# Peptides against a protein of PDB entry 9IZ0, part 250

Target 1, 345 residues: chain A of PDB entry 9IZ0
Amino acid sequence: ITCLGSNGHTYKQLVKGGNDDLRQDAVMEQVFEQVNGFLRSYRKTSQRNLSMRTYKVIPLALKTGVIEWVQDTIPLGEYLDSAHKVYHPKEWSLSTCRKLIAEKQMEDLETRLKVYDLVCRHYRPVFRHFFLESYADPVQWFTTQTNYARSTAVASVLGHVLGLGDRHGQNILIDKTSGEVIHIDLGIAFEQGKKLPVPECVPFRLTRDVVDGMGITGVEGVFRRCMEFTLETLRREEDSLLSVLEVLRYDPLFSWLISPLRRMKKQKMQLENFNQPESGNITTDASRDPKIQRNNVSGESEAERAILKVRQKLSSTLSVEASVGELIRIAQDPSYLALMFCGWS

## One batch from the design tools (peptide; made by RFdiffusion4, then SolubleMPNN)

Design b2_p24_1_s4 (from b2_p24_1, 12 letters changed)
Fold by OpenDDE base, seed 4:
Structure b2_p24_1_s4 (fold): chain B 345 residues (1-345), chain A 24 residues (1-24)
Amino acid sequence: as target 1 above (345 residues)
Amino acid sequence: VEKTVEKIEKLKKELEKLREEAAR
């Protein structure tokens, strides 16, 4: 839809209806706005304009709402597929890579590592070309690449702390003007990504193309330092952040658990992305799982576990530098990336 | 492709200069 604002400007908006809980997206955007308040309050983060890029979500009903249309954006995965065809026309297609990873999904780690390495050799990173194509001026190129590394660092720390899942290339938008990342489809949070058909095992998306966009230094420089400053800020504001999450604990419209319907939808989308025929046995009669009634007592216990896990991730037991170093290591580890749906790009 | 490679090489030199300036 297109709406006229009270300021006389016309805004495009996406009306989303169906099985997606936009209340979860709206709640996560509210948490990001509070975190952006913390980042503005501290000298180390404010001097670098560190923020999670947000978008407006207006829930109208359960599973229905309006999302702000983010202008001048492209999904990371759409850019990467297009750019890879241009810069590496003799390499494998994205569909070939996905198929090979899917065919080995049930195999041992050693076999999955061999297939991941093979895919990596036949699908090289290209995301650096986004900045080279989009920005003619060297100062604009450097500024936008820096903005990309900064926004990715904030999103990586915050995504880890809040346990954001489903961080595939279609759920990460790139702003063509600023180079900033915009995370969308926020309904998989608090480590519920581990309950997906392909479990998430990385703290955030730090694939080869995500790193290639950071330029010559990769993770070493702007990205690492901005992760450290972001984590330092979140550790200082632990009580404030936990207080925001406690308000959500008592929100009857917020789900701390991935719904069976959302799990099934993500399973179907994963199968479609692998070009696997629908194995007709996913007629698990969702009408007969008697576990649906036990979920009220589980909801409070899951909220408590989620808040406890956030507190644990903000623990000062390790230095900020050691904690960030370990997160970067795990997020780039082939032993984890080989287990992911799309860990190579 | 060739113009993009020349642009990359030029940008690498300018980035090295900007890093030397930002390290001061």
Scores: peptide ipSAE 0.014, ipTM 0.428, DockQ to the pose 0.015
Fold by OpenDDE base, seed 2:
Structure b2_p24_1_s4 (fold): chain B 345 residues (1-345), chain A 24 residues (1-24)
Amino acid sequence: as target 1 above (345 residues)
Amino acid sequence: VEKTVEKIEKLKKELEKLREEAAR
């Protein structure tokens, strides 16, 4: 829809109707705005304009809402699929890579690592080309690539601390004007991504293409330093952040668990990406309700576990540098990436 | 703490108001 604002400006809005509960997205955006307040108050983060990019979410009902249409954006996965076809036309298609990883999903780690390495050799990083092709001016190129590395660092720390899941290339937008990342579809949080059919085992998305976008220094430049400053700010504001999350503990509209509907939708999308559309009439035999063992873990006990896990991630037991170093190591580890749905790009 | 809770409650009320305005 297009809305006329009281200021006489027209704003494009996305009306989302369906099975997605936009209340989870709206709550996570409110948490990000509070974190952005902490980042603005701390000298090391404010001097670098570090922020989590936010978008407006207005949930209207259980399954309907209005989302701000973010202008001048592209999904990371859409750009990468297009760019791989242009820059590496002799390499394997994304579909071929997905198929090979899928066929080995039930195999041992050694077999999955061999297939992951094979896919990586036939699907090389291209995301550096986004900055090279979009920005002819060297100052704009450097500025936008720097903004990308900064925004990715903030999103990586905050995504780890809050346990954000479902961080695939369609849920990460790139702002074509600033180079900043915008995370969307925030309804998998507090490590609920580990409960997906393909468990999420990395702290954040730091795949080869995500690193390629950082330029020649990769993770060892602006990215690492901005992760360190962001984590230092979140450790300083631990009590403030935990107080924000305690308000959510008492919100009857907030779910600390992945919704069964969202889990089923993600399972279906994963299965549809593994099955090329052979035109076979899959008779929807709706009859096997998997008895979701309602482990009657009270929503309160899940909230308490989530808050405890956030506190553990903000622990000062390790230095900021050591903690960031370990997070970067794990996020790039082939033994984890080979287990992911799309860990090669 | 109290100021952060107050800000969240304010944001909840602003969001509720925006829902009411969008339902009109």
Scores: peptide ipSAE 0.000, ipTM 0.291, DockQ to the pose 0.019
Fold by OpenDDE base, seed 3:
Structure b2_p24_1_s4 (fold): chain B 345 residues (1-345), chain A 24 residues (1-24)
Amino acid sequence: as target 1 above (345 residues)
Amino acid sequence: VEKTVEKIEKLKKELEKLREEAAR
């Protein structure tokens, strides 16, 4: 829909209905707004204008709401698929890479690592071309690439701390004007992604294409430093952040459990990417797996566990530099990336 | 290593076949 504001400007909005629970997204956006307050208050983060890009979410009912239409954006996965066909037309298709990883999902780690390495050799990074194509002016190119690295660093720290897991390329928008990343579909938080059929094993997305977008310095430039400053800010504001999360513990709109519908939708999306359309009516009656039903863990026990994990991730036991170094290492580890749905790009 | 290379070459051939089938 397009709305005329009281200021005479027109705003596009997206109305979502049906099976989209926007309450979880709205709550996570509110947490990001509070964190953006902390980032603005701290000199090291404010001087760099570090923020999590947010979008407005207004939940209207259990399955309906209005969201801000983010203008001038593209999904990361859509750009990468298109760019890969242009720059590497002789390499494997994305569908081919997905099929090969899928066919080996039940194999041992050694076999999965070999398949991942093979896919990586036949699907090379291209995301650097986004900045080279979009910005003819060297100052704009440098500015947007820097903004991308900064935005990705903030999102990576927050993704780890809040347990958003690996964000797939359709859940990350790139702002074509600023180069910043916008994370959408925030309905999996507090490590609930580890409970998916294909578990999220990384703290945040730091695939080869995500790194290629950072330019020649990769992770060792702006990205690492901005992760360090962001984590330093969150450690200073630990009590403030935990107080925000305690409010969510008692929020009747917030679910500490993944909704069965959202689990089924993600499971179906994972399975549809694994199955070619051979006509076998495997009605995987997801209602009948007794392992999916058995954890009647109260929402309160999951909230307490989530808050405890956030506290543990904010621990000062390791230096900021050591903690960021370990997170970057794990996020790039082939042993985790080979286990993911799409760890190669 | 060799058995993995053979599996890789087999997968490359299956893939080339799928490309030829999709180009039809």
Scores: peptide ipSAE 0.000, ipTM 0.250, DockQ to the pose 0.025
Fold by OpenDDE base, seed 5:
Structure b2_p24_1_s4 (fold): chain B 345 residues (1-345), chain A 24 residues (1-24)
Amino acid sequence: as target 1 above (345 residues)
Amino acid sequence: VEKTVEKIEKLKKELEKLREEAAR
C-alpha cells in the first residue's frame, strides 16, 4: 500500500495479512528503541553512531498490521543468490547446497561437517561485492562498509542477548544507502529458535558471507570493537534492559513461546525448498495433527526463564573482550554452522 | 501491545528523568 503522509510525502507500506503476529515485531522494535537510547547515552557507542536499525510496526489486528516499507533495501539472501550466480557461475546452486545439507540432516556431526565443507568449497562468499558495486566513491565505499560492520555488531550482540531466532538471509535486509543491516520478522525471540525443526545453535548470524561484507579485516576490525562497546553498554544498562523486559512479562498479548502454527509454517518452508514443484497435488492430509503436548508451561515461567537467560548473557563473569571473543568463535564454528539450515553463506 | 508500548514509553521517560537527575 502507498500512503500519502500529512507532509505530502508518499510512503510505501507493507500490509502484512497472515499468520504472523506483528505484535511481537512491534514489541521487539520498542526494545530496540530503548537499547538505542542506551547506545546514544554512552560516549564509546554514541561517537560511533551505534544503533539497531528499527522500522515502524503498527499492529492493526491479531494477525494484520502495517509495516513501514524500508525503502532502498534488499534481503541479504536475495543479493547473495543473485551475486553468487554472477561471480561464481561454475559453482553449485543454492538449491543444490540446500539439498545436500538436508539429505544429511539426520546424520552424525562428522558426516554433516564433511558435507558442510564440501558445500563451502562449491559455494564461495560474494558479499564483499555489494559494497564494491554499489559505491563508486572510495569514501562512500569505506563509510558504508563501516556502517555495515557497526550495524551487524549491534545486531549480533542484541540478537544474542535477546535470543533472536530465524536470522536467515530473507529476514536480514541491507540498506543500499547506508550499508546498515535491518532485522525483520522478530517473532522468534528468547532462544525459541532452538525449538525450530532445524534448531538454531549459533548466537547470531556470522556466516562466511556476513564476514565477507566486513572487507579485508573481517571480524577483527570494526566489527569486534563495536560488539565490545555494545556489550559494555548493555552490561551497564542491565537493570534498565531487564526492567523493559519485565513490562513484557505482564503483557498477556506477548508470546514467550513459538506458536505451533509458526513452527509448522517454518517446517513447510524448509521442506518446500527441497521439492521443485513437480505438479503433484500433495494434499498433505491435515489428519496427522501431531498432538504437540501443550506442555502447560505457564507463560510466566517462560518469561522468568527468558529474563534469567538475558541476565546470564549480561553477566560480568567474563570480560567484555573474552565474552565477545567466545561469541565470535561460536558463531563461526563449523560444528555449529554445519547444523544450520543455511550455515555456509 | 498498546498498553505495553505505553508502559515502555513511561519507563523510558522515568529513566531519562533519572539520567538527567544523575547528570546534575
Scores: peptide ipSAE 0.000, ipTM 0.290, DockQ to the pose 0.015

Design b2_p24_2_s1 (from b2_p24_2, 13 letters changed)
Fold by OpenDDE base, seed 3:
Structure b2_p24_2_s1 (fold): chain B 345 residues (1-345), chain A 24 residues (1-24)
Amino acid sequence: as target 1 above (345 residues)
Amino acid sequence: FPEVSEERLEEAREALEKLLKELE
């Protein structure tokens, strides 16, 4: 839809009438705006224009809302699938790679590492071509690649600290004008992604294609330094950030737990990405949820645990450089990437 | 999604099975 604002400007908006609770997304965008305030106030981050790219979310009712239409964007995964077919037409398809990973998902780590290595050899990185194709001017090319590395660094630190889950190539948009990343579908936060049937093992998405977009220096250039400055800012503003999260603890509209419905939807999406044949009879016998002792992990106990986990991630026990170094190492570790539904791209 | 050529998927399975057997 197109809405007329009180300022006389027209805004394109997406009305979402799906099964997703946009309240989670709206709350996370508000947290990012507060963090962007901290990044603007601190000299090291402000002088680099470091920010989490945000979009407007207005929840209207349960499962319905209005989202800002992010113009001039493409999903990272859509670009990568198309570019891979152009630049590597003799390599395996994304769907072939997904099927092989899925077929061995129940095997041991050693077998899964072998599958991941084989897939990586037959599906090479291409994301550097986004910048080469889109920006013929060397100054624009350098600026947009720098903006990409900066925005990815901010999003990676925030993704780790806030425990943002489900950060796959369809949930990451690339702005075609600036090269900045935009994270969408923020309905899994505070490490609730670790409770999925396929647990999220990495602190943020730092796959081979995500790194290939950073250019010849990879992670050792703008990206690492911008992660360090972002984490340094968040450590300085720890009490301010925790105070923002404590307000959310008492927000009756915010859920610290992944809903059973959202868990099932994300599980289904993981399985669909693997092209596993639906064993047909998912009879929605929603009736016989056995009384599995729901350990009554009260929403309050999960909120307290989430805030404690944020505090632990902001701990000054390690230097900023050591902490960022370890995060980058873990995010690129084949032993974690081999366990993901799409760790190779 | 464009249907994966079953032939290319089978070639990839054979390559994987060979790699797994060489490492047992």
Scores: peptide ipSAE 0.113, ipTM 0.724, DockQ to the pose 0.030
Fold by OpenDDE base, seed 1:
Structure b2_p24_2_s1 (fold): chain B 345 residues (1-345), chain A 24 residues (1-24)
Amino acid sequence: as target 1 above (345 residues)
Amino acid sequence: FPEVSEERLEEAREALEKLLKELE
């Protein structure tokens, strides 16, 4: 819809309706605005204009709200699918690659690594072309590629610390003007992505195409340094960040757990994307939710566990450089990427 | 999504089977 603002300007708005509560997205955007405050206050991050790109979420009722439509954006996955067809028309389609990964999803790690490597050889990175095509001026090219690497670094640290899940190419927008990334659909947080039918094994999305967009230096340039400065800022502001999360512990509308409905919806969307024939006997035996005996081993609330995990991720036990080095290693490790729904692009 | 030509999916399966057999 298009809304007329009190200032007389027209704004495009997305009205979202569904099974997912926009309160989750609105809360995560509020956390990002607080983090943006910390990034502005700290010299090393403010000098680089480091921020998490945010969008306005107005929850109107349970499961309904208005989202600010981000102008001049494209989903990363939409760009990559289009660009791959142009630059590599003889390589495998995204849907071929997805089918092969799905067909071997139940196999051992060694078989899945072989499939992942084969898919990677037949689906090469193209995301560098976004910057080469979009910016004819070398200064604009360099600026936008730098903004991309910076924004990806901030989003990677925050995504890890907050345990942000479901970071597929349709939930990551690219701003065509600035080159910055915008993360959307924030309702899988605090490591609830590990409870998906395809568990999330990486701390953030750092696939070959995400790296290809960083240019010739890859992760070893602006990206690594901006991750380090972002993590250093979050460690400095740990108590402030934890205080923001403690307020959410008392929000009766905030869910620290992935809903069974959202899990089922994600499972259905994953299966539909594989063109698996409706084996009509997916008995949604909702009764065979395996009682994963949530061994409430600690008796702690799921909110307390989530906050404890955030604190653990902000621990100064390792240096900032060592912590970032390990995160980058894990996020690029084929043994983790081969287990993902789309780890090759 | 453009329909994967069944032909290109079969070529990809054959390439995978060949790769798996070369590693046995």
Scores: peptide ipSAE 0.108, ipTM 0.720, DockQ to the pose 0.030
Fold by OpenDDE base, seed 4:
Structure b2_p24_2_s1 (fold): chain B 345 residues (1-345), chain A 24 residues (1-24)
Amino acid sequence: as target 1 above (345 residues)
Amino acid sequence: FPEVSEERLEEAREALEKLLKELE
């Protein structure tokens, strides 16, 4: 829809309806705005204009709402699929790579590592070309690549701390003007990605293409330093951040658990990629509206566990540098990436 | 999804099978 604002400007709005719980997105965007307040208050983050890019979410009902259309963006995965066909037309398609990884999903780690390595050799990174194509001016190129590395660093720290899942290339937008990342579809948080049929094993998305966009320094320099400053800010503001999350504990509209419907949708999307014949006995008795007896007791225990995990991730037991170093290592580890649905791109 | 050419998928399977047989 197009809305006329009180300022006389027209805004494009996406109306989502049906099965998408926009309340989780709206709540996570509110948490990001609070964190952006902390980032603005701390000198090391403020001097670098570090922020999580947000978008407006207006929940209208339980399963419906209006999302602000982020203009001049492209999904990372859409750009990468297009660019890979242009720059590497002789390499394997994304769909070929997905099928091979899927076909060997039940194999041992050694087998899965070899499949991952083979896929990586036949699907090379291309995301550096986004900056080279879009910005002929060297100053604009450097500025946008720096903004990309900064915004990715903030999103990586927040994504780890809040346990954001489902961070695939369609849920990460690139702003074509600023080079900043915008994370969308925030419906998997507090490590609920580990409950997916393919468990998420990495703290955030730091695949080869995500790194290729950082330029010649890769994860070193701007990205690492901005992760360090962001984590330092969040550790300083731990009590403030935990207080924001405690308010969510008492929000009856916030789900600390992945919805069964979202889990089933993700499971179906994974199975459709396997071309395995449906073993017929999933009687989708769609007729029993599962009375989600929200046993209030189970929700409180999951919220408490989620907040405890956030506190543990903010622990000062390790230095900021050591903690960021370990996160970057794990996020790039082939032993974890080979287990992912799309760890190569 | 653009149709994977079955030919390129089979080439990729053969390459994978070769690499996996070098493990045994």
Scores: peptide ipSAE 0.107, ipTM 0.719, DockQ to the pose 0.031
Fold by OpenDDE base, seed 2:
Structure b2_p24_2_s1 (fold): chain B 345 residues (1-345), chain A 24 residues (1-24)
Amino acid sequence: as target 1 above (345 residues)
Amino acid sequence: FPEVSEERLEEAREALEKLLKELE
């Protein structure tokens, strides 16, 4: 929809209706705004303008709301699919890569690593070209690539701490003006991504293309340092962050669990991405209600477990540098990426 | 983006609730 504001300006808004619970997105955006307050208050993060890019979410009903239309953005996955076709026209298509990974999904780790390595050889990183083609001025190029590395660092730390899931290339937008990342579709949080049909086993998305966008220094430049400063800020503000999350413990509208509907939707989308549409009549045999074992784990017990995991991730048992080093290592580990959906891009 | 004040957010919410009721 297009709304006319009281200021006479027109604003484009996305109305979502149906099965997407925008309350989860709105709550996570509120948590990000609080974290942005901490990042602005701390000298090491404020001097670098570190923030999680937010977007406005207005939940109207349980499954209806408005999302701010973010201007001048592109989904990372849309850019990468286009750029791979342009810069590597002789390499495998994204569809071919997906099919090969899918066909071997039930195989052992050794087989999956071989398939992942083969796919990686036939689908090379291109995301550096986003900055090279979009910004002819060297100062704009350097500034936007720096902003990308900074925003990715903030999103990586915060995404790990809050256990954000479903971080695929369509849920990560790139701002074409600033180079910053914008995370959307926030309804998989607090490690509920581990409960997906393809379990999420990385702390955040740090695939080869995500690293290629950081330029010649990769993770060892602005990215690592900005992760360290962000984690240092979150450790300092642990009690403040936990207090924000405790308010959500008592919100009857906030779900600490992945909704069965969202899990089914994600399962269907994963299956549809593995199965090219052969026009076969899938008879909707609606009859197998999976007995969702209502493990009557009270919503309170899930909230308590989630808050405990956040506290554990903010633990000062390891230095900031050691913790960030381990997170970067795990996020780039082929033994984890080979198990992921699209871990090669 | 101009900072959409909380007031403008509420105005947009009311306008949309009205539009949704007109579609029911």
Scores: peptide ipSAE 0.000, ipTM 0.269, DockQ to the pose 0.016

